# Peptides against a protein of PDB entry 4Z5W, part 62

Target 1, 305 residues: chain A of PDB entry 4Z5W
Amino acid sequence: IPDVFLELNKLWYFSAQSNLFNGEMPRSLSNSRSISLLSLRNNTLSGQIYLNCSAMTNLTSLDLASNSFSGSIPSNLPNCLRLKTINFAKIKFIAQIPESFKNFQSLTSLSFSNSSIQNISSALEILQHCQNLKTLVLTLNFQKEELPSVPSLQFKNLKVLIIASCQLRGTVPQWLSNSPSLQLLDLSWNQLSGTIPPWLGSLNSLFYLDLSNNTFIGEIPHSLTSLQSLVSKENAVEEPSPDFPFFKKKNTNAGGLQYNQPSSFPPMIDLSYNSLNGSIWPEFGDLRQLHVLNLKNNNLSGNIP

## One batch from the design tools (peptide; made by RFdiffusion4, then SolubleMPNN)

Design b2_p13_8_s4 (from b2_p13_8, 6 letters changed)
Fold by OpenDDE base, seed 3:
Structure b2_p13_8_s4 (fold): chain B 305 residues (1-305), chain A 13 residues (1-13)
Amino acid sequence: as target 1 above (305 residues)
Amino acid sequence: EVLTGTGYLTTVE
């Protein structure tokens, strides 16, 4: 990419996704005063990620996903006072989240999906201080770590939590009960155990629940039949979605389904591929907004309602 | 087992 962004003093949006750009990010781009949205996703950019946050006063969205960047996660990003959305998916950092992210009050949406992030306990302890954090994606990190259940963890404004395919151990963490605005939870493809907690049914905004491919035991909590978002069509005010899309990765198909907004997900309960027992509650018939109920590959018995 | 039909969410293909 040429170093010509100083002359582009009115450039607000720069999208150069899915090209063949290589080398480092131009210094003029890292110092742009005008740019608000920057997306360089799916290129071959390299070197260390550096942004001059004192110059980049309009930067609101950053997508650098699927590049060959090296080094540490930029610890100065919290100094970008308007930066809301960060997608660093598929960048191989081999690092912990910087302690400076405790001060990242502008942050609303963060993805490190498949970025070789380590120490989930430290990551969650840091990120809980981000009071405006609504979307957190940590899929394909923290391999074989334990999902912390520390009751002091608090994500009060969290709407989307995705921590899938990490081989995480532990239970569904009690601290999630402190997230009453949670709309989407994906903890699929882990090694989570114990029972599914009844308090999940008290998350009135929860319309997408994926606990599939874990080691959960016991009965399906009856409280899941009373999930308010699935009983009644609440006019969920479309809150500002992340500036990055979501992909449902299936094992067999090269093309995942793309979802541009969390509201585009079908209302779903997926508890498949566990060791759940007991009956299917007939009160699942009260979930008039539910599109997908997946209970396959469990130890369920009795009548199908 | 090839867990056909199940998948997980990411922000990349």
Scores: peptide ipSAE 0.499, ipTM 0.838, DockQ to the pose 0.858
Fold by OpenDDE base, seed 2:
Structure b2_p13_8_s4 (fold): chain B 305 residues (1-305), chain A 13 residues (1-13)
Amino acid sequence: as target 1 above (305 residues)
Amino acid sequence: EVLTGTGYLTTVE
């Protein structure tokens, strides 16, 4: 990418995704005063990520996903006072989340999917201080760590939580009960155990639940049949979606379904590939908004309602 | 068993 961004003093949006750009990010781009949205996703950019937050006063969205960046997570990003959305997926950091992210009050959406992030306990402890955090994606990190169930953890404004395919141990964390605005939960492809907690059914905005491919036991909580978002079509006010798309990675190399907004996900309960027992509750019929109920590969018995 | 049909969410292809 040429170092010409000083002359582009009116540049608001720069999208150069899905190209063959290599080398380092241009210094003039890292110092752009005008840029609000920066996407360099799916290139071969390298070196360390550096942004001059004192210069980049208009930066609101940053997508650097699927690049060959190395080094530490930039600890100065909280100094970008308008920065809301960060996608750092598929950047191999081999790092912990910086302590400075406790001060990241502008942050609304964060993805580190498949970024070799370590120490989930520290990550969640830090990120709980981000009062405006609504979307958190931590898929393919924290391999074989324990998902902390510390009741003091609070993500009050969290709407989307995705921590899939981490081989995480532990139980469904009780601190999620402190997230009453949660709309989407994906904890699939872990080693989570215990029972599915009944308080999940109290998350009135929860329309997408994926607990598939874990080691959950016991009965399906009857409270899941009373998920208000699945009973009634609440006009979920489309809050501004993250400036990055979501992808449902299927085990088949068939291209992942792209979802531009969390609201575009089909209302779903996926509890498949667990060790759940008991009956399928007839009251699942009350979930008139439910598009997908996946209970396959469990130990369920009785009649199908 | 190849866990066919279950997927997980990411923010990258």
Scores: peptide ipSAE 0.496, ipTM 0.837, DockQ to the pose 0.853
Fold by OpenDDE base, seed 4:
Structure b2_p13_8_s4 (fold): chain B 305 residues (1-305), chain A 13 residues (1-13)
Amino acid sequence: as target 1 above (305 residues)
Amino acid sequence: EVLTGTGYLTTVE
C-alpha cells in the first residue's frame, strides 16, 4: 500500500480487502485524520499493528482481519475515542487482551476470532469494563481453557456472544444471566458440560442459541419453550450492527455461509451433538418464530410432538 | 468422526 494518505485528507472510507497487499501499513494511513472506516481484511500485511490514535480522531471501524500482522495487540486502541468496531480475526497474536481495554468505552463490537488469544478469564475480566460492548467474538481461541463461571462478570449491554470452537471446559456460565439483552449465543464446539441452565429461557431477546457439539447432559430446559423472541415478533430489540460479517464455518472444506448482519441469522436453537436426554417438549410448537430446531445426535427419547 | 452439518460462527472465512 503506498504511503500517500496524507494527501487524501477527505478520505472517509478505505476498503482494500481481499487483495494481495503485503508489507506494513503505511505511516500516512496510521496517521490519517479523515478515515472513519478502514478495512484491509484478507491481505498479507505484516509487521506490528500501530495506529496513531491522537491523529486518527475519526476512526470508527477497523478491519485488519486475515493478515500476517505480528506482535502485541496494540494497547493504545482505547485512545481512539471514536473506535467502535474492531475485527482482528485470524491475526496470530499469541497474546492476552491488553489491560488498557478496560478503558475502551467506545468499543461496541470486537472480534478476535482465530487470533491465538490466551487467558479467557483475563479477557472477560477486562472486556466487562467496556460498557458499550454489544458484540464479542472470541471463536477459535483459549484452546482447552476453562470458561470462567465467576458471577461477578457483567456484560450488561451484550447482544452477541460467540465463543465457539475453543475446546472450552466448564459449564454455561451464570454471569450470562446478567446479559438480559443477549440476542445471539454461540458456545458450540467446546467441551462444556453439566446441564443446560433453565435461566437461558429468561433471555427474552435470545433468538439464536448454539450449544451444539458439547458434552451437555440432562433434559432440555422446558424454559427454552418460552423464549419470548421466538414466540412473538413484537420484541424486535434493536439489532446489533457490527461493521464486520459473520461466517458460519462448517467442518467441511465448503465455504462458510456469510451473514452480513445478525438479523440474517435464522432464529435457531441448536443443541445437537450433546448427551441430552428426556423428551422433546411439545411446547416447542409455541416457538412460532423458530426456523431451526436442531436436536440431532443426543440421547433424547419418547415421541416426537 | 467428522461431525457433518454443524458449524460455528466466526468473522473470517
Scores: peptide ipSAE 0.511, ipTM 0.836, DockQ to the pose 0.843
Fold by OpenDDE base, seed 5:
Structure b2_p13_8_s4 (fold): chain B 305 residues (1-305), chain A 13 residues (1-13)
Amino acid sequence: as target 1 above (305 residues)
Amino acid sequence: EVLTGTGYLTTVE
């Protein structure tokens, strides 16, 4: 990428996704005063990620996903006072979340999906201080770690939590009960155990629940038949979606489904590939907004209602 | 058994 961004003093949006750009980010780009939205996703860019936050005063969205960047996560990003959305998916950091992210008050959406992030306990302890954090994606990290269940963890404004395919141990963490605005939860493809907690049914905004491919036991909580978002059409307040798409990666070589907004996900309960027992509650018939109920590959018995 | 039909969410393909 040429080092010409000083001349582009009116450039607000720069998207150069899915090209063959290599080398480092131009210094003039890292110092741009005009850019609000920057996407360099799916290139071969390399080196250390550096942004001059004192210069980049208009930066609101950063997508650097699927590049060959190396080194640490940039600890100065919290100094970018308008930066809301970060997509660092598929960048091999081999690092922990910086302590400076405790001060990242502008942050609303963060993805580190498949970025070799380590220490989930530290990551969650840091990120809970981000008071405006609504979307957190940590898929394909923290391999074989334990999902912390510390009740003091608090994500008050969290709406989307995805921590899938980490081989995580532990149980469904009780600290999620402190997130009453949670709309989407994906903890699939882990080694989570215990029972599915009844308090999940108290999350009135929860319309997408994926606990598939774990080691859960016991009965399906009856409280899941009372999920308010699935009983009635809530007027979902159009909340600002993250500036990055989501992909449902199937274990089949069939292409993943792309979803540009969390609201585009079908209302779903997926409890498949566990060791759940008991009956299917007839009251699942009250979930008039439910599109997908997946209970396959469990130990369920009785009649199908 | 091939875990057909279950997937997980990510922000990249």
Scores: peptide ipSAE 0.491, ipTM 0.843, DockQ to the pose 0.835

## One batch from the design tools (peptide; made by RFdiffusion4, then SolubleMPNN)

Design b2_p14_1_s1 (from b2_p14_1, 6 letters changed)
Fold by OpenDDE base, seed 1:
Structure b2_p14_1_s1 (fold): chain B 305 residues (1-305), chain A 14 residues (1-14)
Amino acid sequence: as target 1 above (305 residues)
Amino acid sequence: SLPPPGFITTVPDD
């Protein structure tokens, strides 16, 4: 990318995703006072991620996903006082979340999907201080760590939590009950154990639940038949979606489906590939907004209602 | 057989 952004003093949005850009971020770009939205996703950019937050006073969204950046997560990002959305997916950091992110009050949406992030306990302990954090994606990190169950963890404004394919051990953590605005939960493809907790059915905004491919035991909580968002069309307040899309693979050989916002996901309960027993509750019939109920590959018995 | 990886990411090719 050429070092010409000093001349572009009115540039508000720069999108150059899915190109063949290589080398480092131009210094003039890292110092741009005008840029609000920066997307360089899916390139071959390298070196250390550096942004001059004292210069980049208009920066609101940053997508650097799928690049060859090296080194640490830039600890100065909380100084970008308007920065709301960060997509750092598929950047091989091999790092922990910086302690400075405790002060990241502008942060609303964060993805580190497949970024070799380590220490989930530290990551969650830091990120709970981000009072405006609504979307957190941590898929393909923390390999074989334990999902912390620390009751003091609080994500009061969290709407989307995705921590899939981490081989995480532990149980569904009780601190998630402190997230009453949670709309989408994906904890699939882990090694989570114990029972599915009944308090999940108290999350009135939860329309998408994926607990598939874990080691859960016991009965399906009857309280899941009372998920208010699936019983009635609540007018889900159209909250501003993250400035990055979501992707879900439907089949091994198919390209991932793109979802531009969380509300584009079909209302779903996926509990497949566990060790759940007991019956399918007839009251799943009350979930009139439910599009997908996947209970396959469990130890369920009795009648299909 | 394991199901196809049907988890959510923020890139198409995770």
Scores: peptide ipSAE 0.455, ipTM 0.855, DockQ to the pose 0.662
Fold by OpenDDE base, seed 4:
Formats: sequence, structure tokens, C-alpha cells
Structure b2_p14_1_s1 (fold): chain B 305 residues (1-305), chain A 14 residues (1-14)
Amino acid sequence: as target 1 above (305 residues)
Amino acid sequence: SLPPPGFITTVPDD
């Protein structure tokens, strides 16, 4: 990418995604006073990520995903006082979340999907201080770690939590009950165990639950038949979605489905590929907004209601 | 056999 962004003093949006750009980010770009939205996703950019937050005073969204960046996660990002959305997916950091992220009050949406992030306990302990954090995607990190169950963890404003395919051990953490605005939970493709907790049915905004491909046991909590968002069409307040899309892998090796907003996901309960027993509750028939109920590959018995 | 991965990410599958 040419080093010409000093002359572009009116440039608000720069998207150079899905190209063949290589080398480092140009210094003029890292110092741009005008840029609000920066997307360089899906290139071969390299070097260390550096942003001059004192210069980049308008930066609100940063998508650097699927690049060959190296080094540490930029600890100075909390100094970008307007930075709300960060997509750092598929950047091989091999790092922990910086302690400075405790001060990241502008942060609303963060993805580190497949970024070789380590220490989930430290990551969650840090990120709970981000009071405006609504979307957190940590898929394909923390390999074989234990999902912390520390009751002091609190994500008050969390709406989207995705920690899939981490081979995480532990149970569904009770600290998630402190997130009453949770709309989407994906903990699929882990090694989570124990029972599915009944308090999940008290998450009135939860329309998408993926607990598939874990080691959950016991009965399906009857409280899941009372998920308010799936019983009644509440006015989904169109809250500002993250500036990055979501992707769900298809069951065929064909490219994943793109979802531009969390609300674009079909209302779903996926409990498939567990060791759940007991019956299918007939009261699942009360979930009039439910599009997908996936209970396959369990130990369920009785009649299908 | 396990299903093909159907988890959510913020980048396309390669």
C-alpha cells in the first residue's frame, strides 16, 4: 500500500480488503487523522501492528483480520478513544490480551477469532473492565484451557459471546447469568461438561444458543422452553451491530455463510452432539420464534412431542 | 462421526 495518506485528509473510509497487498501498513495510514473506518482484511500485510492513537483521533473501526502481522497485540489501542470495533481474526499473535485493555472504554466489539490468543482466564479478567463491550469473539483460541467459572466475572452489557472450537474444559460458567442482555451464545466445539444450567432459560434476550459438540450430560433444562425471545417476537432493538461480519461454516466444505449482523442468525437452540438424556419437552412447541432446534446425536428418549 | 464444524467466526473459511 503506498504511503500517500497524508494527502488524503478527507478520507473517512478506507477499504482495501480481499486484495494481495503485502508489506507493512504505510506510516501515513497509521497516522491518519481523518480515517474512521479502516479495513485491510484478507491481505498479506506483515510487520507489527502500530497505530498512532494520538493522530488517529477519528478511528472507530479497525479490521485487520486475515493478515500476516507479527509481534504483540498493540497495547496502546485503548488510547484510540473512539475505537469501538476491532477485528483481529486470523492474525497469529501467540499472546495474551494486554493488561491495558482494562481501560478500553470505547470498545464495543472485539474479535480475536483464530489469533493464537492464550490464557482465557486473564483475557476474561481484563475484558470484563470494558464496560461498553457488547460483542466478544474468541473462537479458535485458548486450546485445551479451562473456561473460568469465577463468579466475580461480569460482562453487564454483553450481547454476543462466541468462544467456539477452543477445546475448552469446564462447565457453562455462572458468571454468564450476570449478562442479562445476552442474545447470542456460541460455546460449540469445546469439551465443556456437566449439566446445562437452568438459569440459561432466564436470559430473556437469548435467541441463539449453540452448545453443540460438547460433553454435556443430564436432561435438557425445562427453562429453555420459556426463553422469552423465542416465545414472543419482542421488538429487537436494532442496536448497532459490529462493523465486521460473522461467518458460520456450512455442513458441506462449501464456503461459510456470511451474517452481517447477529440478528441475521436464525433463532436457534443447538444442543447436538452431547450426552444429554431424558425426553424432548413438549413445551418446545411454545417457542414460536424458534427456527432451528437441533438435538441430534444425544441420548434422548421417549416420544417426539 | 463428528459433524463438520458449524461454529461462528469473523472471517470466511479458507
Scores: peptide ipSAE 0.452, ipTM 0.863, DockQ to the pose 0.698
Fold by OpenDDE base, seed 5:
Structure b2_p14_1_s1 (fold): chain B 305 residues (1-305), chain A 14 residues (1-14)
Amino acid sequence: as target 1 above (305 residues)
Amino acid sequence: SLPPPGFITTVPDD
């Protein structure tokens, strides 16, 4: 990428995603006062990520995903006072989240999907201080760690939590009960155990629940038949989505489907590939907004209602 | 057979 951004003093949006750019980010780009949205996703960019936050006073969105960047996660990003969204997916950091992220009050959406992030306990302890954090994606990290169940953890404004395919141990964490605005939860493809807790049915905004491919036991909580977002249409608040898309694979042979916003996901309960027992509750018939109920590959018995 | 990976990411090829 050429070092010409000093002359581009009115440049608000720069997208150069899905090209063959290599080398480092140009110094004039890292000092741009005009840029609000920066996307360099899916290139071969390298070196240390550096942004001059004192110069980049208009930066609101940063997408650097699927690049060959090295070194530490930039600890100065909290100084970018307008920076809301960060996509650092598929960057091999081999690092912990910086302690400075406790001060990241502008942060609303963060993804580290497949970024070799370590220490989930430290990550959650840091990120709970981000009072405006609404979307958190940590898929394909923390391999074989334990999902912390510390009741003091508080994500009061969290709407989207995705921590899938981490081989995480533990149980569904009680601190999620402190997130009453949660709309989408994906904890699939882990080694989570115990029972599915009844308090999940108290999350009145929860329209998408994926607990598939775990080791859950016991009955399906009857409280899931009373999930208010799946009973009535009234809670469809158009909320600002993150500036990065989501992807979900439907089969092994097809490309992942793109979802531009969380509301593009079908209303779903997926409890498949567990060790759940008992009956299917007839009251699942009250979930008039539910599009997908997936209970396959469990130990369920009785009649289908 | 194991189901296809049906988890959510923020890149298409995770």
Scores: peptide ipSAE 0.433, ipTM 0.844, DockQ to the pose 0.677
Fold by OpenDDE base, seed 2:
Structure b2_p14_1_s1 (fold): chain B 305 residues (1-305), chain A 14 residues (1-14)
Amino acid sequence: as target 1 above (305 residues)
Amino acid sequence: SLPPPGFITTVPDD
C-alpha cells in the first residue's frame, strides 16, 4: 500500500479488503487523522501492527483480519478513544490480551478468532473491564485450556459471545448469568462437561444458543422452553452491529455463510453431539420464533413431541 | 462422523 495517506486528509473510509497487498502498513495510514473505518482484511500485510492513536482520533473501526502481521497485540489501542470495533481474526499473535485492554472503554466489538491467543482466564479477566463490550469472538484460541467459572467475572453489556472450537474444558460458566442482554452464545466444538445449567433459560434475549459438540450430560433444562426471545418477537432494538461480518459453515462443501449482523442468524437451539438424556420437552412447541432445534446425536429417549 | 465445524467466526473459511 502506498504511503500517501498524509494528503488524504478527508479520507473517512478506507476499504482495501481481499486484495494482494503485502509489506507493512504505510506510516501515513497509521497516522491518519481523518480515517474512521479502516479495513485491510484478507491481504498479506506483515510486520507489527502499529497505530498512532494520538493521531488517529477519528478511528472507530479496525479490520486487519487475515493478514500476516507478527508480534504482540498493540497495547496502545485503548488510547484510540473512539475505537469501537476490532477484527484481528486470523492474525497469528501467539500472545495474551494486553493488560491495557482493561481501560478500553470505547470497545464494543472484538474478534480474535483464530489469532493464537493464549490464557483465556487472563483474557476474560481483562475484557470484563470493557464496560461497552457487546460482541466478543474468541473462536479457535486457548487450545485445551479451562473455561474459567469464576463468579466474579462480569460482562454486563455482552450481547454476543462466541468462544467456539477451543477444545475448552470446564462447565458452562455461571458468570454468563451476569449477562442478561446476551442474545447469541456459541460455545460449540469444545470439551465442556457437566449439565446444561437451567439459568440459561433466564437469558430472555437469548435467541441463538450453540452448545453442540461438547460433552454435556443430563437432561435438557426445561427452562430453555421459556426463552422469551423465542416465545415472542421482541423488538430487538437494532443496536449498531459490529463493523465486521460473522461467518458460519453449514455444510462441508459450502463456503461459510456470511451474516452481516447477529440478528441475521436464525433463532436456534443447537445441543447436538452431546451426551444429553431424558425427553424432548413438548413445550419446545411454545418457542414460536425458533427456526432450528438441533438435538441430534444425544442419548435422548421417549416420544418426539 | 462429526458434522463439519458449524461454529461462528469473523472471517470466511479458507
Scores: peptide ipSAE 0.458, ipTM 0.863, DockQ to the pose 0.707

Design b2_p14_1_s2 (from b2_p14_1, 7 letters changed)
Fold by OpenDDE base, seed 5:
Structure b2_p14_1_s2 (fold): chain B 305 residues (1-305), chain A 14 residues (1-14)
Amino acid sequence: as target 1 above (305 residues)
Amino acid sequence: SLPPPGFLTTVPDD
């Protein structure tokens, strides 16, 4: 990428995604006062990620996903006072989240999907201080760690939590009960155990629940038949989505599905590939907004209602 | 048909 961004003093949006760009980010780009949205996703960019936050006063969105960047996660990003969205997916950091992210009050959406992030306990302890954090994606990290169930963890404004395919141990964490605005939860493809807790049915905004491919036991909690977002249409608040799309990985040779907004997800309960027992509750018939109920590969018995 | 099992990311599958 050429070092010409000093002359582009009115440039608000720069997208150069899905090209063959290599080398480092140009210094004039890292000092741009005009850029609000920066996307360099899916290139071969390298070196240390550096942004001059004192110069980049208009930066609101940063997508650097699927690049060959090295070194540490930039600890100065909290100084970018307008920076809301970060996609660092598929950057191999081999690192912990910086302690400075406790001060990241502008942050609303963060993805580290498949970024070799370590220490889930430290990550959650840091990120709970981000009071405006609504979307958190940590898929394909923390391999074989334990999902912390510390009741003091508080994500009060969290709407989207995705921590899939980490081989995580533990149970569904009780601290999620402190997130009453949660709309989407994906904890699929882990080694989570115990029972599915009844308090999940108290999350009145929860319309997408994926607990598939874990080791859950016991009955399906009857409280899931009373999920208010799946009973009535009234809770479709058009909320600001993250500036990055979501992708559903498929275990089939069929390409993944892209979802540009959380509202584009089908209302879903997926409890498939567990060790759940008992009956299917007839009251699942009250979930008039539910599009997908997946209970495949469990130990369920009785009649289908 | 129910969708095949999978999980969510913020990048496409390779």
Scores: peptide ipSAE 0.426, ipTM 0.853, DockQ to the pose 0.566
Fold by OpenDDE base, seed 2:
Structure b2_p14_1_s2 (fold): chain B 305 residues (1-305), chain A 14 residues (1-14)
Amino acid sequence: as target 1 above (305 residues)
Amino acid sequence: SLPPPGFLTTVPDD
């Protein structure tokens, strides 16, 4: 990418995603005073990620995903006082979340999906201080770590939590009950164990639940039949979605589904590929907004209602 | 065996 952004003093949006750009990010771009939305996703950009947050006072969205960047996660990003959305997926950091992210009050949406992030306990302990954090994606990190169940963890404003395919151990963490605005939970493709907790059915905004491909045992909590978002059409206030799309990975040769916003997900309960037993509750019929109920590959018995 | 279910990311499958 040419180093011409100093002259582009009115540039608000720069999207150069899905190109063949290589080398380092231009220094003039890292110092752009005008840019609000920067997307360089799916290139071959390299070097250290550096952003001059003192210059980049308009930066609100940063998508650098699927690049060949090296080195540390930029610890100065919390100094970008308007920066709301960060997609750093598929950047191989081999790092922990910087302690400075405790101060990241502008942060609303963060993805480190497949970024070789380590220490989930530290990551969650840090990120709980991000009071405006609504979307957190940590998929394909933390391999074989334990998902912390520390009751002091609190994500009050969390709406979307995705920590899939980490081979995480532990149980469904009680601290998620402190996230009453949670709309989407994906903890699939882990080694989570124990029972599915009944308090999960108290998350009245939860319309998408993926606990599939874990080691859960016991009965399906009857409280899941009373998920209010699945019983009634809540007018989901279209809150500003993350400036990055979501992708559902499929194990079929058919490409992943793209979802531009969390509201585009079909209302779903996926408990498939566990060791759940007991019956299918007939009261799942009360979930009039439910599009997908996936209970396959469990130890369920009795009648199908 | 049925393929395991998919999971969510913020990048397309490679």
Scores: peptide ipSAE 0.454, ipTM 0.876, DockQ to the pose 0.861
Fold by OpenDDE base, seed 1:
Structure b2_p14_1_s2 (fold): chain B 305 residues (1-305), chain A 14 residues (1-14)
Amino acid sequence: as target 1 above (305 residues)
Amino acid sequence: SLPPPGFLTTVPDD
C-alpha cells in the first residue's frame, strides 16, 4: 500500500479487503486523522500492527483480519477513544490480551477468531472491564485450556459470545447468568462437561444457542422451552451490529454461510453431539420462533413429541 | 458419523 494517506485528508472510509497487498502498513495510514473505517481484511500485510491513536482521532472501526501481521497485540488501542469495532481474526499473535484493554471503554465488538490467543482466564478478566462490549468472538484460541467459572466475571452488556472450537474444558460458566442481554451463545466444539444449566432459559433475549459437540450430560433443561425470544416475536431492537460479518463453517466443501448481522441467524437450539439423556420436552412446541432444533447424536429416549 | 454442523467465526476460511 503506498504511503499517500497524508494527502487524503478527507478520507473517512478506506476499504481494500481481499487484495494482494503485502508489506507493512503505511506510516501515513497509521497517522490518518480523517479515517473512521479501516478495512484491510484478507491481504498479506506483515510486520507489527501500529496505530498512532493520538493522530487517528476519528478511527471507529478496524478490520485487519486474515493478514500476516506478527508481534504483539497493540496495547495502545484503548487510546483510540472512538474505536468501537476490532476484527483481528486469523492473525497469528501467539499472545495474551493486553492488560491495557481493561480501559477500552469505546470497545463494542471484538474478534480474535483463530488468532493464537492464550490464557482465557486473563482474557475474560480483562475484557469484563469493557463496559460497552456487546460482541466477543474468541473461536479457535485457548487450545485445551479451562473455561473459567469465576462468579465475579461480569459481561452486563454482552449480546454475542462465541468461544467455539477451543477444546475448552470445564462447565457452562455461571457468570453468563449476569449477561441478561445475551442474544447469541456459541460454545460448540469444546470439551465442556457437566449438565446444561437451567438458568440459560432465563436469558430472555437468547435466540441462538449452540452447545454442539461437547461432553454435556443429564437432561435438557426444561427452562429452554421458556426462552422468551423463541416463544414470542419480541421486536429485537435493531442494535448496531458489528462492522464485520460472521461465518458458519460447513462440514462439506461447500462455502460457509455468511451472516452480516446477528439478527440474520436463524433462531436455533443446537445441542447435538453430546451425551444428553431423558426426553424431548413437548413444550419445545411453544418455541414458535425456533427455526432449528438439533438434538442429533445424544442419548435421548422416550417419545418424540 | 458426519461431524456436527460447523461453528461460528469472523472469517470465511476458519
Scores: peptide ipSAE 0.436, ipTM 0.868, DockQ to the pose 0.730
Fold by OpenDDE base, seed 4:
Structure b2_p14_1_s2 (fold): chain B 305 residues (1-305), chain A 14 residues (1-14)
Amino acid sequence: as target 1 above (305 residues)
Amino acid sequence: SLPPPGFLTTVPDD
């Protein structure tokens, strides 16, 4: 990418995604006073990520996903006082979340999906201080770690939590009950165990639940038949979605489903590929907004209602 | 058989 961004003093949006750009980010770009939205996703950019937050005073969204960046996660990002959305997916950091992220009050949406992030306990302990954090994506990190169940963890404003395909051990953490605005939970493709907790049915905004491909046991909590968002069409407050799309992985290299907003996901309960037993509750028929109920590959018995 | 991958990410499959 040419080093010409000093002359572009009116440039608000720069998207150079899905190209063949290589080398480092140009210094003029890292110092741009005008840029609000920066997307360089899906290139071969390299070097260390550096942003001059004192210069980049308009930066609100940063998508650097699927690049060959190296080094540390930029600890100075909390100094970008307007930075709300960060997509750092598929950047091989091999790092922990910086302690400075405790001060990241502008942060609303963060993805580190497949970024070789380590220490989930430290990551969650840090990120709970981000009071405006609504979307957190940590898929394909923390391999074989234990999902912390520390009751002091609190994500008050969390709406989207995705920690899939981490081979995480532990149980569904009770600290998630402190997130009453949770709309989407994906903990699929882990090694989570125990029972599915009944308090999940008290998350009145939860319309997408993926607990598939874990080691959950016991009965399906009857409280899931009372998920308010799936019973009634409440006015989904169109809250500002993250500036990055979501992708559902497929088994075939045929491109994943893209979802531009969390609200674009079909209302879903996926409990498939567990060791759940007991019956299918007939009261699942009360979930009039439910599009997908996936209970396959369990130990369920009785009649299908 | 393993389930089809269906987990969410913020990048397309390669």
Scores: peptide ipSAE 0.425, ipTM 0.862, DockQ to the pose 0.726

